# Peptides against a protein of PDB entry 6IDX, part 6

Target 1, 380 residues: chain A of PDB entry 6IDX
Amino acid sequence: KELAKLSADVTFATEFINMDGIIVLTRLVESGTKLLSHYSEMLAFTLTAFLELMDHGIVSWDMVSITFIKQIAGYVSQPMVDVSILQRSLAILESMVLNSQSLYQKIAEEITVGQLISHLQVSNQEIQTYAIALINALFLKAPEDKRQDMANAFAQKHLRSIILNHVIRGNRPIKTEMAHQLYVLQVLTFNLLEERMMTKMDPNDQAQRDIIFELRRIAFDAESDPSNAPGSGTEKRKAMYTKDYKMLGFTNHINPAMDFTQTPPGMLALDNMLYLAKVHQDTYIRIVLENSSREDKHECPFGRSAIELTKMLCEILQVGELPNEGRNDYHPMFFTHDRAFEELFGICIQLLNKTWKEMRATAEDFNKVMQVVREQITRA

## One batch from the design tools (peptide; made by RFdiffusion4, then SolubleMPNN)

Design b1_p8_3_s3 (from b1_p8_3 with A2S)
Fold by OpenDDE base, seed 2:
Structure b1_p8_3_s3 (fold): chain B 380 residues (1-380), chain A 8 residues (1-8)
Amino acid sequence: as target 1 above (380 residues)
Amino acid sequence: TSPISLAF
């Protein structure tokens, strides 16, 4: 107890470390010897002193043994009654994951996100905060392949639902530390869009061209069965499609694939357009047809608008940026829906179309409309 | 409230 309190002092910490004091604390954890009277209280103070000593940055985290890692992971993965040991064990694992890639690999073998979700289903907000912090650390340090798997896993849908119901909709005010961890989780979740945001369309890829053709089909041929294979389009059919791509508001109405070669937003804009067309078909058809019937130069170019709106949303949400330690702003909506980015796009494209009409905009006003829409989206 | 806050 006195050691845990004194370990916060850098002078005491330096002397204690020089006396191999940290090695003694690690061996106490490694031994697992439950034979001592008040073992739980002694262990809680040992873990507190260990954290306070390591926070001075004098000793490398790589000094810890595999036995130490397994003991700490055991306190998190096993049902324990001692909240103080659990809290300190979560904080130690977070620090280990953040400070060492070699420790990350060992911890990722011993602990699953599923085990950490159980620590979110409690009334203690500090335990919930450290559990999310460890999830965030594991997500941040994961290789790109494993990060995408973590995102697509059933664990992420369940994690979002548990956070929504037990943290965000909880009967207690959210503290600053929890708000920061929710912000970090949100940023790390949006960074999964970075690959698609930076993926250029290949104008020669037929499968990608078929998506653009499907957008045309949904807008103009909604009653036609998709079973009509795109037969060898005669030159007359190519000329007809050029008119349709102009009505869809593509900048390159001859070859719309060229509009998706700019990164950002690359293929992510096409993903949003296809999601809108399939999930919100009536809204998509309405937006396209209302503008395709105008000959007054006040048509809102849907294709161009969708691309620039996707880019704007990526900028607002800071897609591809690392989490900032000073931020705690999170959006509860991103925990309510699996496809929250695409749903946000669907709302914002309707707002853009409305704002374009209200401003009586032309193609020359495009940047002014986008600035007004940015202000509307970012207004608290 | 932002469209982000109103949307859901």
Scores: peptide ipSAE 0.031, ipTM 0.747, DockQ to the pose 0.028
Fold by OpenDDE base, seed 5:
Structure b1_p8_3_s3 (fold): chain B 380 residues (1-380), chain A 8 residues (1-8)
Amino acid sequence: as target 1 above (380 residues)
Amino acid sequence: TSPISLAF
């Protein structure tokens, strides 16, 4: 207890470390010896002293043994561990993951996000906070391939549901520390969109062009019996498609693929458009047809609007930015749906279309409409 | 209430 208190002092820490004192603490953890009276209390103070000593940055985290890692991971994975030991073990694992890529690899083998989710299903907000902090650390330090796997996993759906039900909708006020960890988790989740946001469309890629063609098909051919594809020559088809791409509100009516060569938002805009067209087909068709039937120059260009809205949402959500210390602005809505970004896009594109009509906008007013929509989205 | 807060 006294050691744990004194370990917060840098002068004491330096001298104690110079005496190999930290090695003694690690060996106490590694031994796993439960034979001592007050073992749990002793272990809790040992882990506190170890963490406080390591927080001075005098000793590399890489000094810890695999046996130490396994013991700490064991305190997190075992049922019925003392709350004080669990808290400190989560904090130690977080620090290990954050400070060493080699320790991250070892910890990621010993602990699953599924095990950490169990620590969210408790009434103790401090345990919940440390569990989310460790999830965030693992997510931050994961290689890109593993981050995508963590995101696509059933674990993420379950994680969101558990956070929503046990943290956000809990009967307790959210503390600043928890609000920060929820913010961090959101930022890290949105950063998974960065690859698609920075992916340029290849205008020569047939599969990508087929997505644009599918957007046209859904908007204009959904009511047409596929049997009546008129055998009209290749030129008449190109002219029809150019008209359809104009009605869809693409800037490049001849080759809409060119509108997706700008990054950001690149292919992410096309993903949002396709999601809207497939998941909210009636809403998509309505928005497109309401504007395609206008001859008054007050048509809202859907394609251009979808691209610029996707870019604006990426800017608002800070896609590709690292989490900032001291921020705690999380949005509960992003825990309610698996495709929360695409659903947000679907709501915001309807808001944009409404705002365009209310403003009686023309193509010259496009940037003004986008500014008004940005203010509407970002208003508390 | 932002469209973000109203949408969900």
Scores: peptide ipSAE 0.031, ipTM 0.743, DockQ to the pose 0.027
Fold by OpenDDE base, seed 4:
Structure b1_p8_3_s3 (fold): chain B 380 residues (1-380), chain A 8 residues (1-8)
Amino acid sequence: as target 1 above (380 residues)
Amino acid sequence: TSPISLAF
């Protein structure tokens, strides 16, 4: 207890570390010797002293043994551990993950997100906060492939559901620390969109061109079999498609693929358009056909609007930026749906189309409409 | 209210 308190002092910490004191603490944890009277209290203070000593940055986190990591991971994975030990163990694991890629690899082998989700199903908000903090650390330090797997896993869907039901909809106020961890998780989740946001469309990629053709098909030929490859079309067919791409509101209605070569938002805009067309088909068709049948120059260009809206949403959500300290602005909606970004896009594109009509906008007013829509999206 | 706050 006294050691844990003194370990916060840098002068004491320096001298204690120089005397191999931290090695003694690690060996106490490694021994796992439950035979001592007041073992749990002694262990909690040992872990506190260890954290305070390591927080000075004098000793590398890589000094810890695999046995130590397994003991700490064991305190997190066991169902009947003292709350104080669990809190300190979660904090130690977070610090290890954040400070060492070697320790991240070892911890990721010993602990699953599923085990951490169990610590969210409790009434203690501090435990929930430390569990989300460790999930965030694991997500931040994961290699790209593993990070995408973590996001797509059933565990992530379950995580969102548990956060929604046991944290956000809990019968208690959300503290600042928890709100920050929810913000961090949100930012890390949306940063997975960065790859698609920075992916340029290849105008020569047939598979990507087939997506644009599918958007045309859904809007204008809903009863037509997709098997009719556009490339074999007569000049009359090419002229027809050029008209359809103009009605879809692409800037380059001859080659719509060129509209997706700008990054941001690159292919992410096409992903959003395709999601809208497949999941909200009636809404998509309505928006496109309403603007395609106008002769009054008040047509809202859907394709251009979808691209610029996707870019705007990426800017608002700070896609590709690291989480900032002191921010705690999380949105509960992002925990309600697996495709929350695409659903947000689907709401915002309807708002844009409505705002365009209300303003009686023309193509010259495009930037003014986008400014008004930005204000409407970002208002409290 | 923001669409972000209204949507879900």
Scores: peptide ipSAE 0.027, ipTM 0.749, DockQ to the pose 0.028
Fold by OpenDDE base, seed 3:
Structure b1_p8_3_s3 (fold): chain B 380 residues (1-380), chain A 8 residues (1-8)
Amino acid sequence: as target 1 above (380 residues)
Amino acid sequence: TSPISLAF
């Protein structure tokens, strides 16, 4: 206890480390020897002293043994551990993951996100915070392939549901530390959109063009069997498609694929449009048909609006940016739905279409409408 | 209320 308190002092820490004191603490953990009277209390203070000593940055985290890592991971994986031991063990693992790629690799073999989810199903917000912090650390330090696997895992759907039910909808006010970890998790989750945001459409890829044909089909031929989609068009069919792409509000109504060559938002805009068209078909058809009239002076160009809105949402959500330490502005909605970004797009495109009508906007007012929509989205 | 707060 006294050691744990004194370990916060840098002068004491320096002298204790110089005496190999930290090695003694690591060996106490490594031994796993429950034979000592008050072992749990002693271990909690040992882990506290270890963390406080390491936080001075005097000793590299790479000094820890694989046995030490396994013991700490064992405390996190055991169903019945003292809350103080669990809290310190989560914090130690977080610090290990953040400070060493070698330790990240070892920890990522010993601990699963599924095991950490169990620590969210508690009333202790400090335990919940450290569990999310460790998940965030593992997510941040994961290589891109493993990060995508962590993202695709059923664990994320379950994780979001658990966070929503046990943290956000919990009977306790969310502390600043938890709000920060929820913000970090949100940012790291949206950074998975960066690949699609930076993917250019290939105007010559037929499979990508077929997605644009599907958008046209859903908007104008919704009752038609996709098998009866008129194949390679005669000049008359090409002229019909050009008209349909104009009515869809593409900037390049001859070759709409060109509108998706700009990055950001690249293919992510097309993904959002296709999601809206398939999941919210009535909303999509309504928006397109309301703006497909022959009175071109006040039509809201859906295709252009969808692209610029996707870009704006990426900017608002800081897609491709690292989390900032001073921020705690998370959106609870991102824990309510698996496709929360596409759902947000679907809401914001309706808001944009409404705002366009209310402003009686023309194509010249496009940037003014987008600015008003930005202010509406970002307003608390 | 933000549109975000109204929608969810």
Scores: peptide ipSAE 0.031, ipTM 0.740, DockQ to the pose 0.026

Design b1_p8_3_s4 (from b1_p8_3 with L6R)
Fold by OpenDDE base, seed 1:
Structure b1_p8_3_s4 (fold): chain B 380 residues (1-380), chain A 8 residues (1-8)
Amino acid sequence: as target 1 above (380 residues)
Amino acid sequence: TAPISRAF
């Protein structure tokens, strides 16, 4: 107990470390010796002292043994562990993952996200916070090949449902520390969109061009029996498609694929448009047709608007940026849906279309509309 | 992210 308190002092920590004090603490954990009447209390103070000593950055985290890691992981994975030991064990694992890629690899073999989910199903917000922090650390340090697996584990309706029901909708106010970890988890989740955001469309890729054609088909051919496409020559078809791509509000009416060659938002804008067209088809058709039927200069260019909105949402959500330690602004909406980014896009594109109408905007007002929409989204 | 260990 006194050691744990004194270990927060850098002068004491330096001297204790110079006396191999950390090695003594690690050996106490490694021994697993339950022979003392106050073992749990002693262990909790040992783990506290170890954390405080290591937080000075005097000793590398790589000094810890595999036996120590297995003992700490054991306190997180075993049922009926003392709350005080569990909290400190989660924090030790977080620090190990954050400070060493070698320790990350070892911990990722010993601990599953499924085990950490069980620690979210408790009334103790501190345990929940440390469990999310360790999930975030594992997600942050995961190699790119495994990051998608971690994402799939987060996209698991189970983890989101547990966070939503036991953390966000809990009977207790969300503390700043928990709000920060929810923010971090949100940022790390949206960073998975970075690849698509930075992927340029290939104008020669037929599969990507077929998506643009599908957007046209959904908007304009939904009532046309595919049997009645009259055999009008290939040139009349090309001229018709150029008109349709203009009505869709693409900048390049001849080759809309060129509008997706700019990164950001690259292919991510096309993914959002396709999601809207397939999942919210009535909303998509309404937005397109309301603007395509206007012969006045007040048409909202859907294609251009969708691209610039996708870029704006990536900027607001900090896609491709590391989580900021000073931020705690998380959106509960992102824990309610599997495709939360695309659903946000679907809400925001309707807001944009409404704002465009209210402002009586023209193509010259495009940037002003986007600025107003940005302010509306950032205040929501 | 600062280790939550500092909140103990």
Scores: peptide ipSAE 0.008, ipTM 0.469, DockQ to the pose 0.165
Fold by OpenDDE base, seed 3:
Structure b1_p8_3_s4 (fold): chain B 380 residues (1-380), chain A 8 residues (1-8)
Amino acid sequence: as target 1 above (380 residues)
Amino acid sequence: TAPISRAF
């Protein structure tokens, strides 16, 4: 207990480390020897002293043995561990993952996100915070292949539902530390969109062109039996599609695929448009038809607006950026839905369409509308 | 509670 308190002092820590004191603490953990009276209290103080000593940055995290890692991971994976031991064990694993790629690899073999989810279901916000912090550390340090697997595990409704119900909607005020970890998790989750945001459309890919054609079909042919596509000649069909792509508000009416060659937002804008068209079909059709029927130059170009809005949302959400240590601003909405980014897009495109009408905007006012919409989104 | 936080 006294050692744990004194270990926070850098002068004491330096002297204690120089005396190989940290090796003694690690050996106490490695031994797993439950035979001592008050073992749990002694272990909790040992882990506290170990953390406080390591936080001085005097000793490399790579000094720890595989036996030590397995013992700490064992305290996190066991269902009946003292809360004080569990909290310190989560913090040690987080620090190990953040400070050493070699320790990350070993910890990722011993601990699963599924095991950490159980620590989110508790009423202790400190345990919840360290559990999310460890999930975030594992996510941040994961190789790209494993990051997608972790994303799939996060995309499993379970983790979001548990965070929403046990953390965000919990009976306790969210502390700054928890708010930061929720922000970090949000940023890391949106960074999974970076690949799609940086993916250029291939104008020659027929499957990608068929998505643009599906957007046209949903907007203009939703009530028409696909069997009754009139056998009009290829030129009349091409001229018809050019008109429809103009009504959809694409910049390139002849080849809308060219609008998705700019990165950001690349293919992510097309994904958002397709999601809106399939999941919120009535909203999509309404927005398109309200603007496609206008002859007064006050039409809101849906295609252009969707692309620039997707880019703006990526900028607001810092897609492709690392989490900032000074930020605690998370949005609870991102824990309510599996496709939270696309749902946000669906709300923001309606806001944009409304703002365009209220401003009586023309194509020349496009950037002014986008600026007003940005301010509305960032104040919301 | 700002407009977006009311829409969800």
Scores: peptide ipSAE 0.007, ipTM 0.518, DockQ to the pose 0.027
Fold by OpenDDE base, seed 4:
Structure b1_p8_3_s4 (fold): chain B 380 residues (1-380), chain A 8 residues (1-8)
Amino acid sequence: as target 1 above (380 residues)
Amino acid sequence: TAPISRAF
């Protein structure tokens, strides 16, 4: 207890570290001594002293042995009743993951997100917060391949469900620290969209062009089998499709693929449009046909609007940015759906279409409509 | 992200 308190002092920490004191603490934990396991309070103070000493940045986290990592991971992965040990063990693992890529690799082998999710099912919000913080650290430090796997895994659906039911819908007020960790998890989840946001459409890629053609088919030929799309459109068919792409509200109605060459939002806008068209087909068709049937200059250009809205949502959600300290503005809606960004897009595109009508906007008012819609989204 | 270790 006294060591843990003194370890917060940099002068004491420096001298204690110079005396190999931190190595003594690590060896005490590594030994798994029946003494430390019988005296939970002494172990909790040992772990506190270790954290305080390491937080001075005098010693590299890479000094930590695999035996120590296994012992700390053991306190997190095993059903332990001691909350104080569990809290400090989660914090040690978080710090190890954040400060060393080599320790991240070792920790990722010893613990699973599934084990950390079990700590979210408790009523203790401090344990829940530290478990989410460690999940966030693992997610932040994961290689891109593993990060995508973590995000697409059944574990993330389960994680979202557990967070929703045991944290957000819990009978306890959400503290600032928990709100921050939920914000961090949200930002890290949306950062997975960065690749698609920065992917330019290749106008020569037939598979990408077929998506644009599918958007046209769903809007105008919903009863037509996609297999009957004749690959070699006659000049009359090209002229027909040019009209359809104009009615869809693409800026380049001759070659809509050119509208997706700008990054951001690149291909992410096309993904959102396709999601809307497939999952919310009636809403998509309604928006497109309502604007395509207008004889007045008050048509809302769906294609252009979808692209600029996707870009705006990426800016609002800070896609591609690291989580900011002191932010705690998490959105519960993002824990309710697996495709929360695309669902948000589907809500916001309807809001945009409504706002366009209410303003009696023309193509010249486009930027004014987008500004009003931005204000509406950011106040919601 | 600042480690939660700062809360102990």
Scores: peptide ipSAE 0.007, ipTM 0.486, DockQ to the pose 0.192
Fold by OpenDDE base, seed 5:
Structure b1_p8_3_s4 (fold): chain B 380 residues (1-380), chain A 8 residues (1-8)
Amino acid sequence: as target 1 above (380 residues)
Amino acid sequence: TAPISRAF
């Protein structure tokens, strides 16, 4: 207990470290010796002293043994561990993950996000905070391939549901630290969109072009019996598609694939359009047909609007940016749905279409409409 | 609470 208090002092820490004091503490953890009547209290103070000593940055985290890592991971994975030991063990694992890529690899083998989710199902907000902090650390330090696996995992649906029900909708006020960890998790989750946001469409990729063709099909062929497609020659069909792509509001109505070569938002805009067209088909068709039937120059160009809105949403949500330590502004709505970004896009594209009509906008007013929509999205 | 926070 006295050691844990003194370990916060840098002068004491330096002297104690020079006396191999950290090695003594690590060996106490590694021994696992439950022989003492006050073992839990002693261990909690040992882990506290270890954290406080390591936080001075005098000793590399890489000094810890695999046996130490396994013991700490064991305190997180075992049921019925003392709350104080669990808190310190989560914090030690977080610090190890953040400070060493070598330790990240070892910890990621010993601990699953599923085990950490169990620590969210408790009434202790401090445990919940440390568990989310460790999830965030693991997510931040994961290589790209593993981040995508963490993203696609059933663990994310479950994680979001558990956070929503046990943290956000909990009977306790959210403390600043928890709000920060929820913000960090939100930022890291949206950073998974960065790859698609930075992926240029290849105008020569037939599979990508077929998605644009599917957008056209959903908008204009949904009521047409496929049997009545007149056998009009290839030229008339190309001219028809050019008209359809103009009605869809693409900037390049001859080759809409060119509109997706700009990054950001690249292919992410096409993903959002396809999601809207498939999941909210009636809304998509309504927006497209309402604007395609206008001859008054007040048509809202859906394709251009969807691209620029996707870019705007990426900017507002800070896609590709690192989380800021001073921020705690999380959005509870992003924990309510698996495809929260695409659902947000679907809401915002309707808002854009409404705002366009209310402003009686023309193509010249496009940037003004986008600015008004940005303000409407960001207004609390 | 942003208008969007009411739509979710």
Scores: peptide ipSAE 0.008, ipTM 0.496, DockQ to the pose 0.027

